# Peptides against a protein of PDB entry 5HDT: the designs that were tried, part 91

Target 1, 163 residues: chain A of PDB entry 5HDT
Amino acid sequence: MVVKTFMDMDQDSEEEKELYLNLALHLASDFFLKHPDKDVRLLVACCLADIFRIYAPEAPYTSPDKLKDIFMFITRQLKGLEDTKSPQFNRYFYLLENIAWVKSYNICFELEDSNEIFTQLYRTLFSVINNGHNQKVHMHMVDLMSSIICEGDTVSQELLDTV
Target 2, 163 residues: chain A of PDB entry 5HDT as posed
Amino acid sequence: MVVKTFMDMDQDSEEEKELYLNLALHLASDFFLKHPDKDVRLLVACCLADIFRIYAPEAPHTSPDKLKDIFMFITRQLKGLEDTKSPQFNRYFYLLENIAWVKSYNICFELEDSNEIFTQLYRTLFSVINNGHNQKVHMHMVDLMSSIICEGDTVSQELLDTV

## One batch from the design tools (peptide; made by RFdiffusion4, then SolubleMPNN)

Design b2_p20_5_s2 (from b2_p20_5, 10 letters changed)
Fold by OpenDDE base, seed 1:
Order: C-alpha cells, then sequence, then structure tokens
Structure b2_p20_5_s2 (fold): chain B 163 residues (1-163), chain A 20 residues (1-20)
C-alpha cells in the first residue's frame, strides 16, 4: 500500500532517503507505470523525477530492468510536452526541468540497454519540439540531450541519425 | 559522470493528488 509521506524538513539526507524508499518502490510498480489515467501517469513521472533528484547521483532501484522500465515510462510521458495549451503542461514542464537539471538519465549509462533508452528519448523530444515552445523549454531539451552526448563515450549510429 | 544535487522533499501536492 502506498502511504502518504509528509517529510520533516529537519530530517537529514540519510533519513530522507530511508523515508522515501518504500514510496519509490511502490511508484515504480506496474500498477502506476501502466495506470490507465494519463494524468495519474504524469504525476507518477513527476514523483519519480523527484525521487531521482533526492537520491542523485544514486538510485533506490536495484534492478536494471526496473530502471529501464522507469526511464522508458518517463520518456513516454514527455510526449505530453507537445501541447503547450494543455492544462497539464506546467507539470510536463516540471518533469522536463527536473530531469534536465538533475541529469537523471545519466543513471542509464550503467544499463545494458542505455542506447535504446537514449534513442527513444531523442526520438520523443524531436517529435514534440516545436516553435510554440519558449526558450526555457528548448534550453532544457538541449541540456538534456547534450548532457548525454557529452557524458557518453559511444553513441549508436541510430542515435546519431536521430539527432 | 556528473549529477546536480538539489535534493529536497517530493512535491507534496503532487503526492496528495496521486494518492487521493
Amino acid sequence: as target 1 above (163 residues)
Amino acid sequence: MEFKDFSRPVNEEMLAKLLS
């Protein structure tokens, strides 16, 4: 059962990590990642982004497969950035801003399927980017993509063709 | 690899809406 967590601001970093561990695991379950409501999935993605921010540069997930599922899930949610007039756009922006600032996707370099994840991310970003996005959105998209290129020793030809 | 650490609590409003 997912329990509401209200953090004490006086808690240190280690206590905070322990407090969010169960929540982090529950939010990464198929129940939430495959939730039929798109608004719920967006909220889940934002919470997962916050979890990565809290645990950076580590992650509370021990399974590479689970990490892959999470980042593929987050990538799918980024498709919502295409409609700047959506009432949920601010939350999509929040998601983009956080994962770009934290460099959350850099965790994926430890995964065997990192190239697949990065390829899908780039495809998604280029599919939604448009002139309706303001400079801040473009900046975060560029920061997110350039960070991966700069940190990666090698990138697949498929990824290069996407860029 | 570089990560930026601006650790802070999860957005409580988002959590409340998610769990409601």
Scores: peptide ipSAE 0.047, ipTM 0.725, DockQ to the pose 0.035
Fold by OpenDDE base, seed 4:
Structure b2_p20_5_s2 (fold): chain B 163 residues (1-163), chain A 20 residues (1-20)
Amino acid sequence: as target 1 above (163 residues)
Amino acid sequence: MEFKDFSRPVNEEMLAKLLS
């Protein structure tokens, strides 16, 4: 696959979306989401996060089930934030920073299973938070969780029990 | 509902590694 960089084109969001459409669909395939290599899955998650950033506030995925799979997949990758000394920590940080900044998970409010997605996200984040994380990591985690709470009309009891 | 529209290219290094 040949990817034309942003620097090689005029800043056109629609043109950029067209350029990355095939990549977006390819990366969301079961081949990548269920890839046996942990590092590959992390790279996939980072690229998916970039896709959401590019397409925000929309997404190139029309299937609610696919969107759920993607966000559950991204959530699982965030578990890697626990080890601050991992060689891949910077990529885990990139993933966290990206989805927190973009507010990517907010698209999940359109999904029937949003409560499940948000609950798993919160459980994952709280499971990896530790004193070894720097201020920016903590800030992004808080921003990510707070944005969902602020945008949500209601908070389920299950989510309240998680927090 | 809020979304941050900060469009920029995908991480080329990570993409290259993924596609290699």
Scores: peptide ipSAE 0.044, ipTM 0.716, DockQ to the pose 0.059
Fold by OpenDDE base, seed 2:
Structure b2_p20_5_s2 (fold): chain B 163 residues (1-163), chain A 20 residues (1-20)
Amino acid sequence: as target 1 above (163 residues)
Amino acid sequence: MEFKDFSRPVNEEMLAKLLS
């Protein structure tokens, strides 16, 4: 597993990791992952992306089920990339840029349900990708998907059918 | 269409809003 740390020189301090440990645990709770406000869920996703960036290549979560819930949650938020004219698009762009640069989803290779996570990710990205997205958005989407294919030893038939 | 890069150490603004 090769995971890049997004601006790791700024995020690899013990002080930052200690600070975000409590936040990481709170943000992974059902309260935030199932928050009724769509904008709050987007903020949660962006903060989770920052947490994965700071802790890369590791994660502060020890539960495989919790990690699955988090990445399924982040995947659901990526649906917001569909509307480039949305007032919140810049935050969706940040989410995409972050997880693509860090290769955050590569953590999922250690999970038993990795194929389910990757399948949902690819389905989501292909459902929102359109010609209205600029070059950077397309590059991040391609980078995110290709890095998973290159890192993975095997790809499920379901994922192949999605691609 | 051009979008701003949001590469930064920490999204402090978003963290503050979430924790407020």
Scores: peptide ipSAE 0.046, ipTM 0.700, DockQ to the pose 0.019
Fold by OpenDDE base, seed 3:
Structure b2_p20_5_s2 (fold): chain B 163 residues (1-163), chain A 20 residues (1-20)
Amino acid sequence: as target 1 above (163 residues)
Amino acid sequence: MEFKDFSRPVNEEMLAKLLS
């Protein structure tokens, strides 16, 4: 009932914006980010990606630490892209496509630990990239990494070493 | 910084699974 009510509201209404904010904060809680079920974590990541898409170019999170936790969490989920035969691959693809298309990680440039986040992202992507991925997956991975390189004012030596 | 704006409702199915 709660979900149906939320989806039936006007997205531009103040009431729905309030629900989106509450949902965003709820999904970013330790309960979900540290959920023991990997399928739940993947769904959480996809919902968080949708939240970033809706709020782009802004974010509903005011805490730099929370933003870091979220993107480190999303990065960990991207590891699931390694198995193209997984029943959940389509959702991993959705996550990648969303994050790459929206350029969600670019929000991290304002974070003190942005280099750590980008380094972990690059390491993760490079570790899962393989010849089993189709051209679309490769393009999204390249787009995601290239956007960060092109828009970043400075890149740490550690990040350069991963490229 | 450039961002794509494709705002739409959050996936209802995913929300239902998370909130159940």
Scores: peptide ipSAE 0.045, ipTM 0.725, DockQ to the pose 0.046

Design b2_p20_5_s3 (from b2_p20_5, 11 letters changed)
Fold by OpenDDE base, seed 3:
Structure b2_p20_5_s3 (fold): chain B 163 residues (1-163), chain A 20 residues (1-20)
Amino acid sequence: as target 1 above (163 residues)
Amino acid sequence: GPMKDFSRPVNLETLAKLLS
C-alpha cells in the first residue's frame, strides 16, 4: 500500500486535492461509468486511476457500493490491453501501470464484495495476457496480482482456481 | 529502468479542461 507520508510530501497538495474533489465525485456517476463512448470510458478509467493515486491510501468515495462499481468498471476497461496495436493501447498501458504502482485495488479489501472484485480482475488479466505483450506489461500484471495475494489475509478457493 | 513520473494528474487535468 502507498504510504500516506509519501503522498503528502511528493504528490498533489491538499489544495489541489480539494480542487479535483467535485470532479472525482462526478466521475463515479452513471453518466461517466456507463458512457456509451468507449474512448470516453477509457479516459474516465485513467482519471479514476489519477484520483486513487493522489488520494492514496484513501479514496474520496465513502459508499462501498460505489467503490465496487468503480473497480468493476476499471476491470472492464483492462480488457483493452489485449490488442497491443490499438491506437488507445498507450492509455490502457497507463491504466495498468498506474493501478499496479499505486496498488489501487487494495482499497477493496475493506469491501464485502472484495472477493468478487479480485476474481473478476484476475479473470480479466488472464483473458488478455499473451506473449505479444512486452515485458513491462507482463511485470505490471504480475505485480498487480501478486500484491493482492500477498496483502490479503485470506484468498478464496475460487480466486485460487482462477490463478 | 527510470521511475515513471506520476507527479501530475494528467488525465484529470485533461478532463477538467474539457469540462471548463
Scores: peptide ipSAE 0.314, ipTM 0.839, DockQ to the pose 0.020
Fold by OpenDDE base, seed 5:
Structure b2_p20_5_s3 (fold): chain B 163 residues (1-163), chain A 20 residues (1-20)
Amino acid sequence: as target 1 above (163 residues)
Amino acid sequence: GPMKDFSRPVNLETLAKLLS
């Protein structure tokens, strides 16, 4: 598993992990993941991406079900990348850039439902990619997808059909 | 697009807005 560590080595210290532990747990609660406001959910996704960046290559979540919920949640937020004219597009871009750089989804290889998560991610990305996206967006999308393919030993037929 | 800033552990503006 290859997950990029935060560039500042101090961010991987036990002190930093302890500092953000309570925040990490709160952000993963149903209160935030199921918040009715889509802009709040986007902010939650960005914060979760930051949490993964801090804790890389590990995650502060021990429950496989919780990790699945988080990544399925993040995947749903990526649908907002479709509208490049949205006032919140910059935050969607940040989310994509962060998770692509950190390779956050690679943590999912430890999950039993990893194939489902990756399939939904690929389907989402291909559904929102369009000619209006700049080269940076395309680069991050390709980097995110290729990293998963390269890390995985086998790819399901469904995933191959998606790619 | 937004500036790439991975020099800090969290997006402070994002966090502040989330908690406000």
Scores: peptide ipSAE 0.249, ipTM 0.804, DockQ to the pose 0.020
Fold by OpenDDE base, seed 1:
Structure b2_p20_5_s3 (fold): chain B 163 residues (1-163), chain A 20 residues (1-20)
Amino acid sequence: as target 1 above (163 residues)
Amino acid sequence: GPMKDFSRPVNLETLAKLLS
C-alpha cells in the first residue's frame, strides 16, 4: 500500500498516478466495498473519493460496471450524513465536500446506468437532508445536485420526480 | 467535468492504520 500526501497540483504526474493504481483497484474489490465494518466502508469511500480527486478529470477504472458499483457504494455511505452527532460525521462531511467540489459523479455521464446512479444519489441526499445540517452541508448538497443537472445532457423522469 | 484538487492529503494512511 502506497501512502503519499499530495499538497500541490504539480505532484500530479503520471508516475504518481501509477503509484495508486493497484490500491485503487483493490479499494474497488468486494473485500472493501462489502466490508462488514461500517467505519471501514466510510473510510474506503473517502479513499475512493480521494482517488477520483487525484485522477480527475479521469478515473483509473476501465470497467463501467465497476464504476457503477463504486458510485453506488459511495452513495450508500452518504446515508451517514443524517446523524450529525455521529463520531464519524466529520468523515461523512469530508466525503460530501470532496465529491461535491471535485464533481466526481460527473464522470458517470459516460455510463449507461448514469440515470440510475444519479437517481439513487438524489434519493439518498433528500432522505438525509434536514434543517439540522449547517449551511455548509446544504451548500455542498446543492452544489453536488445542481452540477449534475447543469452539466448533464439528459435527466430521467425518475430523477425529476425525486427533485 | 471533474476538477483536480490537491489542497489536502489523501486518507490512505488512516485506512491503513484502521485495517492494521
Scores: peptide ipSAE 0.239, ipTM 0.873, DockQ to the pose 0.046
Fold by OpenDDE base, seed 4:
Structure b2_p20_5_s3 (fold): chain B 163 residues (1-163), chain A 20 residues (1-20)
Amino acid sequence: as target 1 above (163 residues)
Amino acid sequence: GPMKDFSRPVNLETLAKLLS
């Protein structure tokens, strides 16, 4: 229900955005980010991705620590892209597509630990990419990584070594 | 309105580092 609600919301729905702001903040709580069920965590990640889409270019999360937790959390979920035959692959695809399209990871440029976040993202993407992925998956992975490289103010040598 | 995202201006110096 929550995922569907955010999926159906557009960026110009100001009244709905205000109405669901508290819910958006609640979804980033430790209760959801540390949920023991893997499928629930994936749904949470997709919902968070939609929240970034809806509120772009202003993320509703303002705490640097919370933002770091969210993006490290999303990065961990992307590991699920490795199995193209998984029943949940379509949701992993949705997650990848959304974060690539919205460029949500660009929020991390304002964070002190941006290089750590980007490094973990790139390592994760390179670990899951395989010949079983279709052209669209590869395109989104390239778009996601290219946006960070092209739009970043600084890129650490560690990140460059990862690429 | 047009699609909003979290894009930033292209950093040419970063591109130069990758291509060097």
Scores: peptide ipSAE 0.315, ipTM 0.712, DockQ to the pose 0.867

Design b2_p20_5_s4 (from b2_p20_5, 10 letters changed)
Fold by OpenDDE base, seed 5:
Structure b2_p20_5_s4 (fold): chain B 163 residues (1-163), chain A 20 residues (1-20)
Amino acid sequence: as target 1 above (163 residues)
Amino acid sequence: MEFKTFSRPVNLETLAKLLS
């Protein structure tokens, strides 16, 4: 199982990282990013988050367009955080916890469309945040948003006004 | 081995703008 393979891998597994590099690249293809099954897309997002974790601080994806597609894709999956009673909520939580901890969205600072990506992320998070979320979910959301604001070289006033 | 992230140095100018 591909999902389990990346979940169990750590950052200093150099031989495994090299072995599965092509698989990591394949998982970012349109076939997976545009998969019609919602549950498959969630699993793909978790795998991509794990890939960023494993390869940090160097992303294995070099194309700016591909990186934009990936982060816009991950952002869309975060909408699933809205329903805390969903059977899939634990995987959405895993996704949120991972990207907040790894700070994978910091990769976007090097992209021309960084402001668009961050704006969509913030809009998505604010649209799903509710009182039904436990403290850990709120902490990860705040950590994710505050880290982007504090560590960005340039942040638009529009984004600052949302905080 | 220490866990690595994509962390960047804090931008004090941005922080100042946020607090202004």
Scores: peptide ipSAE 0.412, ipTM 0.798, DockQ to the pose 0.860
Fold by OpenDDE base, seed 2:
Structure b2_p20_5_s4 (fold): chain B 163 residues (1-163), chain A 20 residues (1-20)
Amino acid sequence: as target 1 above (163 residues)
Amino acid sequence: MEFKTFSRPVNLETLAKLLS
């Protein structure tokens, strides 16, 4: 229900955005980020990606620590892209497509630990990318990584070495 | 209404560093 609700919502739905703001905040709680079910965590990640899409260019999360937790969490879910034959691959693709299009990771530029987040993202993407992925998957991965490089104020040498 | 993202102005210095 929650996934479908946010998937169907767009950026100009101001009344709905206000109504579901509390739900958006609750989805970033440790209860959901540390949920024991792998499929539930994937759904949570997709919801969080949709929340960033809906509220762009202003994220509803104001805590730097919470934002870090969210993006580290989303990064961990992207590991699921490794198996193109998985029944959940379409949802992993949705997650990748969303964050690439919305450029949600650009929020991390304002965080003190941005380099750590970007490093983990790049390591994860390089670990899962393979020839089994179609052109669209590769394109979204490239778009995501190149956008961070081109739009970032500073990029650490460690991140550059990873690329 | 135009779709909005979290895009930022392109950092040409970083781009030049990457291409060097």
Scores: peptide ipSAE 0.327, ipTM 0.713, DockQ to the pose 0.838
Fold by OpenDDE base, seed 1:
Structure b2_p20_5_s4 (fold): chain B 163 residues (1-163), chain A 20 residues (1-20)
Amino acid sequence: as target 1 above (163 residues)
Amino acid sequence: MEFKTFSRPVNLETLAKLLS
């Protein structure tokens, strides 16, 4: 129910955004980020991606530590993109498409550990990318990586060497 | 309403560094 609620919500739904703000904050708790079920974690990641979409360009999470945890968590979920035949692949695709379109990782530019987050993201994407992915998956991966480089104030040479 | 993102202005210096 929670996943569907956020998925169907629009950015201009001001009353709903206010109503579900506490729920959005609760979904970023360690209980969900460290949930033992990988399918649950995927759903949580999709919800978090939708939350960033809904509240863009203002993230509802204010804690830098929490934001870091969230994006490191989302990055870990992207590993699931490797298996294109998985029953959950469409949800992994949704996650990728969302974060690429919304540019939610741009929030990390304001974080002290931004370089660590982006490095892990790039390593993860390069570890799962393969010729079995369709053109749309490749385009979203490239768009995600290129937008971070193009719009970032500073990009480490290490990150550039990874590309 | 226009769809909003977390987009930022393009950093030309970063692009130059990438292409160098």
Scores: peptide ipSAE 0.419, ipTM 0.800, DockQ to the pose 0.851
Fold by OpenDDE base, seed 4:
Structure b2_p20_5_s4 (fold): chain B 163 residues (1-163), chain A 20 residues (1-20)
Amino acid sequence: as target 1 above (163 residues)
Amino acid sequence: MEFKTFSRPVNLETLAKLLS
């Protein structure tokens, strides 16, 4: 129900955005970010990606620590892209496509730990990329990484060396 | 209504570092 609610919501749905703001904040709680079920964590990641899409260009999360937790959490879920034969691969693809299109990781440029977050993202993407991925997956990975580099105002040399 | 993202202006200095 929650997944479908945010997936179908538009950016200009102001009344619905206000109504579901508390639900969006609740989904970022430790209960969901540290949930023991892998499939639940994937659904949570997709919901969080949709939340950033809906509320763009303003994130509904104001705490820097919470934002760091969210993006480190989403980064960990992207490891699931490594298995192209997984029954949940389509949801991992949806997650990748969403964050690349919305450019949600650009929110991290305002965080003091941005270098750590981007480094973990790039290491994760390079660790899961393989010849089994189709052209669309590769395009989204390249688009995500190149966009962050091109639009970054303070990109560390360590991050540039990973490219 | 135009679709909105978290896009930022391209940083030319970063591009220069990438190409060097």
Scores: peptide ipSAE 0.422, ipTM 0.803, DockQ to the pose 0.836

Design b2_p20_6_s1 (from b2_p20_6, 14 letters changed)
Fold by OpenDDE base, seed 2:
Structure b2_p20_6_s1 (fold): chain B 163 residues (1-163), chain A 20 residues (1-20)
Amino acid sequence: as target 1 above (163 residues)
Amino acid sequence: NEKAKKAMKEGSRELDEKRK
């Protein structure tokens, strides 16, 4: 399983990182980002999250447009956190936990459309946050949002108004 | 942004350690 491949991969495993680099690039293709199956898109998002973890601090994606597409895609998947009783919730949690700890959105700071990405992230998170989430979920959401404000060079007033 | 990259590298390592 592709998800498990990246999930179990170490950051120091240079041989494996090179071996699966092409797969990492392929997973960011429009075919996967626009896949019609919701569960497939979630799996793709989890893989991408682990790819950012493994290759941190440098993503293997060199195109700013591709990076934007990826993070907008990941952001859209976070909507699945809304249903805490879903069989897929644990995988959505995995995605949230990963991007919160890794701070993968830090890659977006240098993107021209960073404010659009961050704005969409905040809007999405606030749309799904509810009292049904446990403390860990809330913590990761707060950590994710706080890191953007605290570590970013600049944030738009629109983003600040959203918070 | 070197600070952001450092934070990401450290966060990635910390997550790996938590999963062990």
Scores: peptide ipSAE 0.701, ipTM 0.963, DockQ to the pose 0.882
Fold by OpenDDE base, seed 4:
Structure b2_p20_6_s1 (fold): chain B 163 residues (1-163), chain A 20 residues (1-20)
Amino acid sequence: as target 1 above (163 residues)
Amino acid sequence: NEKAKKAMKEGSRELDEKRK
């Protein structure tokens, strides 16, 4: 399983990181980002989250446009958090937990369209947050949103108005 | 953004430790 490959990978294992670099690049292709199966897209998102964890603080993706596509893609997957009784909720939780701890959206600070990405992230999180979520889910959502404000060099007024 | 990059590296290490 591709997801397990990156899930179990050690950040300090430079040999493995080099070996699976092409796989990481392949997973960000339009074929996977625009895959018609919702469950496949969720697995891809989880894998991408682990890729950002493993290669932190540098993403293996060199194209700013590709990075934008990836984070907009991940943001769209977070909509799945709205249904706490979904059989795939645990994987949505895995995605949320990962990006909150890793602070993977910090990569977006250097992108020209960072404001758009952060705005969509905040809108998505506020749209799915509800009283049915347990304390851990709420904590990760708050941590993710607060980290962008606290650790960003510049925060647009539009983003501040959204918060 | 060096501050943001340092935060990512630290967060990634912390998550790895949590999963052990």
Scores: peptide ipSAE 0.705, ipTM 0.963, DockQ to the pose 0.845
Fold by OpenDDE base, seed 5:
Structure b2_p20_6_s1 (fold): chain B 163 residues (1-163), chain A 20 residues (1-20)
Amino acid sequence: as target 1 above (163 residues)
Amino acid sequence: NEKAKKAMKEGSRELDEKRK
């Protein structure tokens, strides 16, 4: 129900964005980010991805530490892309597609720990990329990685040398 | 980073259009 609420929401719906702002903040709490059920964490990640889409270009989360936690959390969920035969693969694809199109990781450029976040993202993506993925999955992975390299003026040369 | 913010806004709109 909550997943569908944010999934169906439009960026121009200012009244709804204000109405569900507190829910968006609640979904980023430790209760959800550290939930013991991996399927729940995946649903939370999808909601957060839609929240970044809806409130773009400004996330409703004001704490840099909270933003770091969220993106590290989303990055960890992307490991689920490794199993293409999983019943949950479609939701992992949904997550990847969303963050690639929205370029939600652009929010991280202004964070002090941006290099750490990007490093973990690249390590995760490289660890799950395989020949079993279709062209769409590969395209989103490449788009996500290339956008950080090409659009991030704050990306360190050290990170670029690692890629 | 205004360029990055514009890219996010545009990407978000494009994704919405794709899903319609």
Scores: peptide ipSAE 0.706, ipTM 0.963, DockQ to the pose 0.858
Fold by OpenDDE base, seed 1:
Structure b2_p20_6_s1 (fold): chain B 163 residues (1-163), chain A 20 residues (1-20)
Amino acid sequence: as target 1 above (163 residues)
Amino acid sequence: NEKAKKAMKEGSRELDEKRK
């Protein structure tokens, strides 16, 4: 399946990365980002997270608007972390773990609407974080937020005051 | 942001190593 393809892909396999480039671009289409099935959207988000991992530090998406759409989309999927008993929780964890380790949101630093993206991310994370989450989940959430604060050059003071 | 890009490269590699 597509998810497994990107999960198993080697970052140094340039030929394979080129082969699946069109698929990566297609997965960012409105058809997938606005898919009515939440499970499909989660799978798409996981694929996108791996795409950012594979092509790091450069995303294959050239449009700033598309990048914004993708990260807003990924942020919305993180709401699924609120239900630790969900059958899909492990995939939500996979998504969180990936974007925290890869620091994929670092791509947003160069976007004009970076503050909007980061604000929405922090709002989402604080809305779902709870004492029911294990230490690893908390760690990834903190790492994700800290990386933006520490490594971001254009993070708004308003956002910093909220944290 | 070269620092941010470097962090992404390192993080991506570390995640790959973790999954092995």
Scores: peptide ipSAE 0.705, ipTM 0.963, DockQ to the pose 0.884

